# Peptides against a protein of PDB entry 5HDT: the designs that were tried, part 110

Target 1, 163 residues: chain A of PDB entry 5HDT
Amino acid sequence: MVVKTFMDMDQDSEEEKELYLNLALHLASDFFLKHPDKDVRLLVACCLADIFRIYAPEAPYTSPDKLKDIFMFITRQLKGLEDTKSPQFNRYFYLLENIAWVKSYNICFELEDSNEIFTQLYRTLFSVINNGHNQKVHMHMVDLMSSIICEGDTVSQELLDTV
Target 2, 163 residues: chain A of PDB entry 5HDT as posed
Amino acid sequence: MVVKTFMDMDQDSEEEKELYLNLALHLASDFFLKHPDKDVRLLVACCLADIFRIYAPEAPHTSPDKLKDIFMFITRQLKGLEDTKSPQFNRYFYLLENIAWVKSYNICFELEDSNEIFTQLYRTLFSVINNGHNQKVHMHMVDLMSSIICEGDTVSQELLDTV

## One batch from the design tools (peptide; made by RFdiffusion4, then SolubleMPNN)

Design b2_p22_8_s3 (from b2_p22_8, 10 letters changed)
Fold by OpenDDE base, seed 4:
Structure b2_p22_8_s3 (fold): chain B 163 residues (1-163), chain A 22 residues (1-22)
Amino acid sequence: as target 1 above (163 residues)
Amino acid sequence: DEKLLEEALSQKRAKIPGYTPE
C-alpha cells in the first residue's frame, strides 16, 4: 500500500476508532451514498474522509467494490467546490483539505479500477477549478493530483491524457 | 440519521501531526 505508514497516523484512541468503525459501516450503505439530499451526501463524504484519516493507512472496508463506490461517491461530491459563494463551501473545502493531506485516494492503487477512479478525480478537479478559488484551495488540488502521480508505478494513457 | 452525521462532524477530531484543518 502506497499510503502513509501507521507510525505517522497512530494518533487515535481505541474508543474513537471503535466509534468511527460502527459509523463507517452505516455510512457506506446505499441509503447514504444515494441519499436524495445533496447536503446530506456532503456530510456523508466529510464523515467518510474523517474515517479514512483515522484508520490510515488501512481502510475499515475490505470489499474492493465498496471502496470503489465510496471514492467515486466522494469524487462526485467534490463538484461542489465550483461555487465559492455557497454556504456549504467550507465543508467542501474541509473535504478537499482532508483527502489531500491524508492521501486517502492512494488506497485505490490496490483496486482493479484504480485508473478509472483517478481519472474521474482529475476530470472533476479540473472542471471545478477557477480563479475564484484562493491559494489554499489551489494548493490542495495540486497536492492531491501530484501525490497520486508521484506514488503510482504505472498510469493508463487515459489518465495521462486527463493531466 | 442526519442528526448522527451532524454529531459526528461536530465531535472532536483526532489530529495528525502537522495537519491543522482550516
Scores: peptide ipSAE 0.040, ipTM 0.684, DockQ to the pose 0.049
Fold by OpenDDE base, seed 1:
Structure b2_p22_8_s3 (fold): chain B 163 residues (1-163), chain A 22 residues (1-22)
Amino acid sequence: as target 1 above (163 residues)
Amino acid sequence: DEKLLEEALSQKRAKIPGYTPE
């Protein structure tokens, strides 16, 4: 991630956000979340990450069940970070960088199953992290996990055992 | 589907201050 002092203010207006709402909702459908093509699922995850970025700090998804499905889905895609030589690694990096910077998972604190989501995230990250990852990848992973720990009011024993 | 998603990505890359992908 590159932090710039001066950036374009090319954010979507509220009207544009409303226009894209239907697309955002469709991207979270089972058709896309359960798509048989791995590369398509990765693209879906990146799109969902961008949606969270654009709508931050809110989200267009109002259903707790749908939000859970989305973040469990994104978590599963992060497994692709393991192979640094994959031609799709840059997109996996983008996914990680985005969700870490935006702190997208923090919306899960509002969900009843937040501990389950965070536990799966931590297990996934620890399963893929390796010495082949450069400093930036490691930083994003640490930032993502530490933000959740720091902003959470409580941590389950299961999560503690995972960390 | 991939083409559609790539188009969606391009449309949803609106920037917020301080964030730029590497």
Scores: peptide ipSAE 0.047, ipTM 0.696, DockQ to the pose 0.057
Fold by OpenDDE base, seed 3:
Structure b2_p22_8_s3 (fold): chain B 163 residues (1-163), chain A 22 residues (1-22)
Amino acid sequence: as target 1 above (163 residues)
Amino acid sequence: DEKLLEEALSQKRAKIPGYTPE
């Protein structure tokens, strides 16, 4: 298998990243983003988060529309954080932890629709946050939101109203 | 491709310095 051949290489190798590029692009296709299975969509979101982590500070996706679709997709998956008793909660936690640590959403500042993306993110986070979440979940949510505010040169009134 | 990518990325998770999942 071609993928396994390069898996032993340095993860920072450009050749290895190029090998996985096609897979990354396929994962962001409408087939996966609009998959009917909720658990599959969560897995896709986690994989996309890992892709952003691996390719940081850049992203392998060049289309602004595709990037918007991806982050709106990830935002929708974060709704699953609301139910702390869900069997998939640990995977939702992984998604949150990853994107917060990597600061993946900061790529959106290059998009003309960044305000829309951030607004939806904040609305989603505030809609799911509850007293059932432990300190770590709260910290990741705060880290995610505060990083965007701190690195943004301007904050729209709509975003301010969301906070 | 999804399964293949998941397996590949899972291996990379263990190798990436500075990232330690809680």
Scores: peptide ipSAE 0.039, ipTM 0.702, DockQ to the pose 0.056
Fold by OpenDDE base, seed 5:
Structure b2_p22_8_s3 (fold): chain B 163 residues (1-163), chain A 22 residues (1-22)
Amino acid sequence: as target 1 above (163 residues)
Amino acid sequence: DEKLLEEALSQKRAKIPGYTPE
């Protein structure tokens, strides 16, 4: 909460946020989330991460279903972290770094399906984490997961089994 | 649309203090 409040104080002005609101909303459309090009989807995920950063602690997306779709989408993109030799790895790193620093997933606590989202996130991270990742990648992964555990008052058994 | 949004958000990243991606 404190971190998000700080971000709100130091982020874009209301005028700038309003200027890019339409673009932010358009980016969450099925056209982008279901784009056939994998590299485009990664770019979309990074842009979405930036949107959450800019609008923190809140998001311009008011629909719970849309928020769920977005975070499930971002989670799917994180699978790309598995290949450290990929030409797109640096962009995957940016995605991870951003969402971990911003604590973007914490907005999901307001969603009914938060446990599902977090479970999928943890499963994805544990499936891609390997010894080939440097300590910065590991740090961001741990920060991302620990922030969710610390913020959540209740953790489902399914999530506990995943950890 | 993708490139336009990327450019717009990139410009915002440069202006926002406190976040410097490594």
Scores: peptide ipSAE 0.041, ipTM 0.701, DockQ to the pose 0.052

Design b2_p22_8_s4 (from b2_p22_8, 9 letters changed)
Fold by OpenDDE base, seed 1:
Structure b2_p22_8_s4 (fold): chain B 163 residues (1-163), chain A 22 residues (1-22)
Amino acid sequence: as target 1 above (163 residues)
Amino acid sequence: DEELLKKALSQKRAKIPGYRPE
């Protein structure tokens, strides 16, 4: 029991995080964000989600523009949740579960375009949510959206119209 | 490519307490 607990809670060392930095930067490049293969883009999104998980509560990206691009990219990938019978659904589920649990989008509160990012996220989630999704998917979607509303100090009219 | 990204995913094993992918 103790051994399993330790393994589950173990995180990469600072040295390992430093090694991942170059990879993190490359994964956020236009080459990957605009990759023509949909499955590759999904993998990129999952990698980016894991990067945010590993570096939480910080991020290895210092450029606000790059952060915006990344979260807009991740948001676009979430559209794949619409098809519950897709062979890639489990990976889309992983993406949703990860970003919801980690609260990765909370980094966006520091961005000038946070309202735009959150609005696009909400529109995307409401666009794909359907009765075919099980309770876990619904829970993660609600957790993700409610966390942003609860932790935000202001809500734009556009966001209110989206909700 | 896809294989590179799969390897990258496998390397991202660091976890914060309480998180376990389903």
Scores: peptide ipSAE 0.071, ipTM 0.739, DockQ to the pose 0.058; fails the geometry check
Fold by OpenDDE base, seed 4:
Formats: sequence, C-alpha cells, structure tokens
Structure b2_p22_8_s4 (fold): chain B 163 residues (1-163), chain A 22 residues (1-22)
Amino acid sequence: as target 1 above (163 residues)
Amino acid sequence: DEELLKKALSQKRAKIPGYRPE
C-alpha cells in the first residue's frame, strides 16, 4: 500500500492522472515493449495494466496503433502463466487479476483490429490453462473472456471458433 | 530502468479505491 503524504492528499485523482501521463506514454514506447529482458517486459506489462486501471474507462493513449501494440504485448506476456512454479508466477497472476477486474481489453472494441486482439488473447489463455492452476486463476480467465463476449455486439467467426 | 519501473508499479497499485490485489 502506498503511503500518501500531505502533498498527495491535496491532489485529486484527476491531478494525479495528469502527473503520470508522461510516464504512461513513455512506458508504451518501443524501447520498453521490445526490451530484450523477459522480466523487464513482464514488469512493463504490469505497469501498463495499472495505467489502464487508473485511467479507466479511457486510456491515455490516443493512437489506435499504439493501443493495438500494447494489448498484443500484454497478451504475449500472459504466456508466462503456464509455469505455475516460476518465481515470477505471482507477478503474472497480478497481471491476469488486474486486467480481468478492470476489463482493460474492453477498450479494444474501439479499434478496427479488435477481433485480432481478442482472438490472440483467447488463444493464449487456452494454450496456458492447465490443471496446475488454482481456482482463482481459472476464475480470472473466465471473467476476462466472458466480459469481452458480453460487451461485444458482434464476434468474428474466427473468434467463435477459438472459444 | 527496471528499478524505476518497480517504483512506478508500487506507487500505482494502491491509487484506485475498490481494487485490492489478491
């Protein structure tokens, strides 16, 4: 838990969002999304998940192409959920829990390539799910997928074939 | 860069009421 100082208490949520805007934009740069270190990429994904949480229901990223890159990036990180014995599993769990609770992927409905993003997400989740995952992991995966289905007016045949 | 990201992550996690990581 973050301890707020008196200075922080004087700022409302909108002022804090303005303060973190430059950091949010910087974290979405190719430098971080294509970082050679796997653990750094996971950390970047978690930070991006928190950014989406803070700015929900909107996002600070105005470029549709950038949003697509970010969610494709996050989807790739979710592959790490497969190894439940990894020292980094708890961070992968945090990523999953966060994006499921916030419904972060739902902003992708505004994108032209939303079906591609959702298809890759579903394929990734189904590829990593296994009997080693506890009930909480399964619940978050179901919540994440069902929220997208419920909000979407139309779903591509390719996505339906994946589900 | 990694340490900066860790610090940023810790500062952002508890900012929004109603969300508590398991």
Scores: peptide ipSAE 0.054, ipTM 0.737, DockQ to the pose 0.054
Fold by OpenDDE base, seed 5:
Parts: sequence; C-alpha cells; structure tokens
Structure b2_p22_8_s4 (fold): chain B 163 residues (1-163), chain A 22 residues (1-22)
Amino acid sequence: as target 1 above (163 residues)
Amino acid sequence: DEELLKKALSQKRAKIPGYRPE
C-alpha cells in the first residue's frame, strides 16, 4: 500500500501532498466509512477532518455524492460527544474542534443536499449537547452552527425548525 | 488499519503548520 510506504519515509512537501491525497481517497472508501469498529470510524472521521484542514478552503474530493457521504458520516460520529466520560471523548472533542475551526461543513453549500446535511448536523448536535459539556465544547458547537447560518444565503424552514 | 490511522493523525498534527489541537 502506498500509504504505508510514504508514512515511513522522510517527507517533503510533494511527498506529503501525495500521501495525503492517497489517504483521502482511501479513507473515503466504504471500507472505512462502514467499518464495523466504532473506534476505527472515529479515527477515520478525525483523519478526514485533518484532510479537509490540509486542503482548505478546497476539498480533494470532486464527487458531490462522496462529499455528502463523508459529511453524513462525520455527523454520525459526533453522536459520541454525548458520553463525556468515554475514553474516546478527547478524540471526539478533537473532531468537533477541528471541523468548527476549519469551517469544513461550509463546503457543503455547493452540494444539492446541503440542507439535508445541515439539518442532520443540527439535530445531532442538539441531541448530544448538555450542561455537562465544558465551555470549549459549547463554544465549538455554537461556532459550527452559527457559521453555517451566517454564511448561508437562505435557511430552510426545516433547518429553522431544528434550531 | 487502526494503527495506520493513528500514525496518520500524528503526522498530520505534527507537520501541518497553523492549526494545532488544544
């Protein structure tokens, strides 16, 4: 596998770009998005978030369907934020922090099903948000949701009903 | 695969300037 080879070698900028591109393509496959291990899926989501960070403001994916699948996948992983005492909570926090800072979901405005993606994101966040979360978690959740509302030309009634 | 993902995350965090997790 190309990824294994590049990960073990000294990387320059071009080698890193090639590595990240190969990882981007591989990690977006059904093999990883539908992986049976919950912890692996979380790692996949974090890696995908890092890929979006690296390529921001663009995305290395050209398929709208693939982008939709990825963001719906990431949204599903955010459900793990509900258990603040989980050994994996810090990784869920990283996922939230990353996508909020990068504003990764803003790429979805170019997708036909953007409203569906945003609605599902909001429903997920509101389902897990609670007073047990610290200030930083709340801040990232608010930043994530506010950025989408502020930068969207229009907000669907369905999304408004979710908020 | 899990270990590869962990390694990939570590490399991305360490090598990409700008954003750093808290």
Scores: peptide ipSAE 0.072, ipTM 0.748, DockQ to the pose 0.052
Fold by OpenDDE base, seed 2:
Structure b2_p22_8_s4 (fold): chain B 163 residues (1-163), chain A 22 residues (1-22)
Amino acid sequence: as target 1 above (163 residues)
Amino acid sequence: DEELLKKALSQKRAKIPGYRPE
């Protein structure tokens, strides 16, 4: 993976990663993933995206179930991209840009339920994409989806049907 | 919690050279 090699050269120091580790683990707790405030959940998603960027190509989360929960959570937040007039749209844009550039979802290939995660991602993206989005948003969405297809060894029929 | 997250977000963005959000 080209992006992983690039990110490997541009990572934070190990000392800083250790400092962020406790925060990273805390942010992935149910307290934040199931927070009742939508804006808080968006901020959590952005922070998680930054965590994946910093720790790329790996992640500080050791539990496959936790990783699945995180990416399903991030996917749910991407629904907010639909309303371009929202005052929070810029943060949704950041989330999209980040995960697309970092190829954060690529870590999901290590998960048994990767196809479920990708399917849900694609469904979400196609549900929110509209003519109100500028070219950059469209490009990031395409980059995100195409990267997963290109990097994946196998793709489920359900995912193919979603595309 | 929200303010803490905002702080964390800002700090983490600044820590990665070469990445510039649009």
Scores: peptide ipSAE 0.056, ipTM 0.738, DockQ to the pose 0.048

## One batch from the design tools (peptide; made by RFdiffusion4, then SolubleMPNN)

Design b2_p23_1_s3 (from b2_p23_1, 7 letters changed)
Fold by OpenDDE base, seed 5:
Structure b2_p23_1_s3 (fold): chain B 163 residues (1-163), chain A 23 residues (1-23)
Amino acid sequence: as target 1 above (163 residues)
Amino acid sequence: MYKMNKINYSKEEKERYRPLFDD
């Protein structure tokens, strides 16, 4: 699986990063972002999260529009955290833990539509958070939301009203 | 300019994650 390849890859694996760069770019195509299979979309989101991790501190994607599409896509996948009894829950947790540690959403501050992205993220997280989640899930959700508020230079009133 | 954190997984973390993506 391609997901395992990126999960096992380290940031200093320069030769591998170069070898799989084209695949990383291809995974962000509309074919995968709009794939009809929900489980495939989750795997794609996990791959994208690892791609951000591997190529940090910079994203390999150069298009602001593509970056917006990717983060809106990842945000939609986080809805799967709602059902803690789902067989796919651990993969949704993997996605959450990655984006919380890497703080990949930080690069969204540079996008023109950052407020839209963050608003959707907050709305999604508040919609899925529940008492069935363990401490780690809650910690990552709170950390993700708090980091955006604390590290952002400009936070819209709309976003503040959402919190 | 805002940057992402440089995070590598430990060997233990990779072993924990690897079963998630088995066929």
Scores: peptide ipSAE 0.676, ipTM 0.955, DockQ to the pose 0.866
Fold by OpenDDE base, seed 3:
Structure b2_p23_1_s3 (fold): chain B 163 residues (1-163), chain A 23 residues (1-23)
Amino acid sequence: as target 1 above (163 residues)
Amino acid sequence: MYKMNKINYSKEEKERYRPLFDD
């Protein structure tokens, strides 16, 4: 499984990073981002999260439009955090924990549509957060939201209204 | 200024995560 390959990969594995770069780019294609299977999309999101991790601090994706598509895609997958009893919840948690640790959304500040991306992220997180989540989930959600609002030079009024 | 964190998984973390992607 491709997801497992990127999960096991480290940042300092330069040879592997070079070897799998084309695969990383391919995983961000519309074929995967718009895949009809929800479970496949979740796995794609996890893989993309690991791609951001191993290529940090830079993304291997050079297109601003592609980056926007990716983060909007990841944001949509986070809706799966709502059902804590779902068999896929642990994979959704993996996604959350990764993006919280890596702070991959930080690169969105350089995008023209950063406010849209962050607004959707906040709306999504607030829509799924509930008392069924344990402290660790809450911590990651709060950390993710607070880091963005504190590090950003400007925040849209829409985002402020969401908080 | 807006950079991602450099995070590597520990061996223990990788072992914890691997079962998530076995099937």
Scores: peptide ipSAE 0.678, ipTM 0.955, DockQ to the pose 0.831
Fold by OpenDDE base, seed 2:
Structure b2_p23_1_s3 (fold): chain B 163 residues (1-163), chain A 23 residues (1-23)
Amino acid sequence: as target 1 above (163 residues)
Amino acid sequence: MYKMNKINYSKEEKERYRPLFDD
């Protein structure tokens, strides 16, 4: 499985990163981002999260519009965190843990539509957070949101109202 | 500039994650 390949890959594996670069770019295509299967979209999101991890501190995606699409896509997948009893919950947790550790959303500050992205992220996280989540889930959510607030030069009023 | 963290998974973490993505 492609997602396992990227999960196992280390950041310093330069030759391997170069080998899979075209695949990484292909995974961000509309075909995958708009795939009709929810489970496929989750796996795609996990792949993209690891792609950001592997190629950090820089994303391999050069288009600001594509980056926006990717992060809006990842944000939509995080909605799956709401059901802690879902068989796919652990994959949703993987996605959350990854983006919290990597701080991949930090590159969104370079985008013109950063406020839209962050607003959607916060709205999504607050919509799914519940008492059924364990301490780790809450910790990652708080860490993710706090990191964005602390590193951002400006925070929109709408975002502040959400927090 | 805003940067992402450079994260490599430990061997233990990879072993923990691999079952999530079994075929």
Scores: peptide ipSAE 0.677, ipTM 0.955, DockQ to the pose 0.869
Fold by OpenDDE base, seed 1:
Structure b2_p23_1_s3 (fold): chain B 163 residues (1-163), chain A 23 residues (1-23)
Amino acid sequence: as target 1 above (163 residues)
Amino acid sequence: MYKMNKINYSKEEKERYRPLFDD
C-alpha cells in the first residue's frame, strides 16, 4: 500500500509531500534497510526510489551518512536483476528504470564517499548484466553507468578499473 | 553539482506500474 502511494504521487503534490515526509524518513531507518525479508527490502528500495523522484531535485534526507546508507542499500537490491525469471524481476526492473530516469545517484557526487558508492554500483551492474536481458534493461544500465562516467569529475582509479 | 531529474509518471506509466504492487 505504501509503495503504491509513493508511486502514484506527483512532485506537485505539496500537501501530500508534507504529509508523508515523516514516513519517508522512517523508511530510511535501519529497521527497513536491514529488514530480514528480501522482498520487503525490495519494496523499501522502490519506495526510496520514488521518494527521491517525488522530492527531486532535493532529497529529504539531510545526513550524508544516511544518504550513503540508502544508496548502498539500493545498490545491493539491484543484484536481483540477475534472475529474469524471478517473480520479483519486474519490481527490480521498476527500481532500475526509476533510478535511471531520475538519476538519483547524481546527488552522491556531493558525498565524500561517492567513489565507493559508484564503484559498488558498477560492480553490481556488471555482475548482473547479461544477454538474457531485454533492450530496455540494457539501455537503462548503460545509460546509468555512462551518465556517471561522463559527468563525474572525481572518478577514482578503482572505478576506472571496474569499467 | 549535478541534480536529480524531475520526473512525473504519465497516466500510462502509472497504469503499467500499478500491477507490480498488487497483492
Scores: peptide ipSAE 0.674, ipTM 0.955, DockQ to the pose 0.832

Design b2_p23_1_s4 (from b2_p23_1 with S1K E6K F9L H13E R18L)
Fold by OpenDDE base, seed 5:
Structure b2_p23_1_s4 (fold): chain B 163 residues (1-163), chain A 23 residues (1-23)
Amino acid sequence: as target 1 above (163 residues)
Amino acid sequence: KYKMNKINLSDEEKEKYLPYFDD
C-alpha cells in the first residue's frame, strides 16, 4: 500500500521526498478526498497525515484552499473513532496519534477559515470522546485540543465558548 | 508563522503500526 511507503519514510530522505512529491499531490486531489469508498478515504487520510509529518515543518501543498479541504477531510474521518470495535479502529487511532504528535492542525492558524476548521474539529472530537476509549486515546484528543487553544494567537472567543 | 513538529517514527513504532495496513 502507498500508506506503508509514506509511513516508512523519514524527514531526511530528501531523494525519496522528491520522488514521491507528485504522488503526495495526487493523493490530495478531489478524486481521493471525495472517494466513495469509506475505507479508501481512511487510507488517504493516513497518507496525508504522514505526508504532513515527512515534509514538516512545511506542508508540500501550496494552496490555502487545498489545505482547508484536506483538514476538513481529515476531520470527517476522525468520526470513525466512535466505533472502538471496528476492524479499522487501529487505523483511526494511528490517524489521531499522528495528528497529535505532529500538531499538523497548527498550520491552519495561517488560513482565513481557521475558526471553521477548529470548530469542526472540536465538535467531531466531542462527539466521539468518552465512548469506550482507553486513556491513550483520551490523552491524544486532549493534547490536540489543548495545543490549539494554548499555542494559537488567533483563537476567537466564540470558539473558546464552544469548548 | 505556525509550524508543525518534526517527528520521525522509531523502528519500534514502524513495527507496531505497519501491520495495521496489511491486506
Scores: peptide ipSAE 0.659, ipTM 0.956, DockQ to the pose 0.856
Fold by OpenDDE base, seed 4:
Structure b2_p23_1_s4 (fold): chain B 163 residues (1-163), chain A 23 residues (1-23)
Amino acid sequence: as target 1 above (163 residues)
Amino acid sequence: KYKMNKINLSDEEKEKYLPYFDD
């Protein structure tokens, strides 16, 4: 599975990063972002999370519109964290942990619609938080939200009202 | 201006998470 390929890849592997760049770009296409299968979309989200990790501190995607689409897409997948008993919960957890570690959402600050992205992220996270989540899940959620607040120079009133 | 963290997964983390994606 492609997701394992990216997970195994280290960010210092310049030759591999160059080799898989086109695949990384292809995974961000509308075909995958709008894939009808929920499980496929989750796998795509995990791949994208690792792509951000591997190519950090820069994203391989050059289009601001594409970046917005990607992060809105990832945000929608995080709703799957609501069901802790789901067979796919582990994959949702990995997605959360990855984006919390990498702080991939930080690059959204350079986007015109950053406030929209962050607002949707906060709303999604608060909507899925429940007592079925262990402490580590809660920690990553808090860390992700805190990093955005601390890193950002400007926060919209809408985002503040959401928090 | 705003950067992502450069983070590699440890062998322990890879061992833990790779099985999540077994078919």
Scores: peptide ipSAE 0.664, ipTM 0.956, DockQ to the pose 0.883
Fold by OpenDDE base, seed 1:
Parts: sequence; C-alpha cells; structure tokens
Structure b2_p23_1_s4 (fold): chain B 163 residues (1-163), chain A 23 residues (1-23)
Amino acid sequence: as target 1 above (163 residues)
Amino acid sequence: KYKMNKINLSDEEKEKYLPYFDD
C-alpha cells in the first residue's frame, strides 16, 4: 500500500521525496479527502501524516485552503480513537502518535483560520479521550493540546472556552 | 515561524507499525 511507501521513506531521501511529490499532492485531492470508504480515508490520513513528517519542516502543500482542508480532514479521522477495541485502532494510534511527534499542526499557525482548526482539534480530542486509553494515547493527546496552547501567539475566545 | 519536527522512524518503530497496515 501507498501508506507503507511513505512510512518507510526517510526524511533525507531527497530524490525519493521528489519522485513521490506528485503522489503526495494527489493524495490531498478532494477525491481522497472525500472518499466514501471510511477505512480508505483513515489510510489517506496516515499517508498525509507521513508526508508532513518526511517533508518537514516544510509542507509540500502551498495552498492555505488546501492545508486547512487537510488538517480538518485529519481532525475528523481522529474521532476513530474513541473505540479502543476497533480493528483499526492501531492505525488511529499511528496517526495520533505521528502528528504528536511531528507537531504537524504547528504549520496551521500560519493560516488565517488557525483558530478554527485548533478548536475542532480540541473538540475532537476531548470527545474521544476516555479512561480506556492507555498512557501513551493520553500522553500524545495532552502533548498535542499543550503544545498548541503554549506555542500559539494568540488564542481565540472560542478556543479558550473549548479548553 | 512555526515549524514541524524533523522525525525519522527507527527500524524498531517501522517494524512495529508496518503490521498495522497488512490488512
């Protein structure tokens, strides 16, 4: 699967990154973001998370609107963390751990609609967090939320009300 | 101003995660 290709890719493999750049751009298209299959959307989210990882510190997506769509999309996939007994939970965990380690949401601070993105992220995380999650899941969720609050220059009242 | 972390997955991490996507 394509997800394994990006997972195995190293950040310093410049030739390979250039080779797969068009695929990375294609995976962010509405075709995949609005794919009717929930499992496919999860796989796409994992790919996008790895794309942010391997192209860090710069995202290959240049459109602010596209970046917003991507992170809103990833945020929606995080809802799957609620069911710890789901067969796909490991993939949701991978997504969470990746975005927590990479801090991919940090680039959202450059977007005009950053507050909307972070608000939705917080709402989603608070909606799915429960006592059934292990320490690693809790740690990553807390790390994500804390990093955004601590690193952000401005936080909207709506976001403050959410937290 | 705000940058992502440069993270590579270790061989151990890849070995752990790859089975998640075998289905």
Scores: peptide ipSAE 0.669, ipTM 0.958, DockQ to the pose 0.830; fails the geometry check
Fold by OpenDDE base, seed 3:
Structure b2_p23_1_s4 (fold): chain B 163 residues (1-163), chain A 23 residues (1-23)
Amino acid sequence: as target 1 above (163 residues)
Amino acid sequence: KYKMNKINLSDEEKEKYLPYFDD
């Protein structure tokens, strides 16, 4: 799987990063972001999360609109965290842990629609969080939300009402 | 400027997560 390729890739491999740059860009296309298969979309999200990790601290995507689309897409995939008994839960956990560690959403502060992105993230996380989640899942969810609140210069009232 | 964390996965983490993506 392509997801394993990016998972195994490290940040210091400049030649490899250059080699897979076109694939990284292609994975952010509408074809994949709007793919009809839910499992494919999850795999794409995991790839994108690793792409942000590999190319950190900068994203290889230069378009603000594309970045917004990607993070809105990733946010939608996080809905799958709700069912802890799903066979795909481990992949959803990987997605969560990755974005929590990398803090990939931090680059959204530079986007014009940052409030929309963060609002959707908060709503999604609060909608899926439940007592069936273990402490590690809870920790990552709280870490994501707390980091955004603490680092943001301004937080919308809508976000404050959600927290 | 807000930056992402530069984090590589350890071999142990890769060993743990790679099976999640088996066919």
Scores: peptide ipSAE 0.671, ipTM 0.957, DockQ to the pose 0.851; fails the geometry check

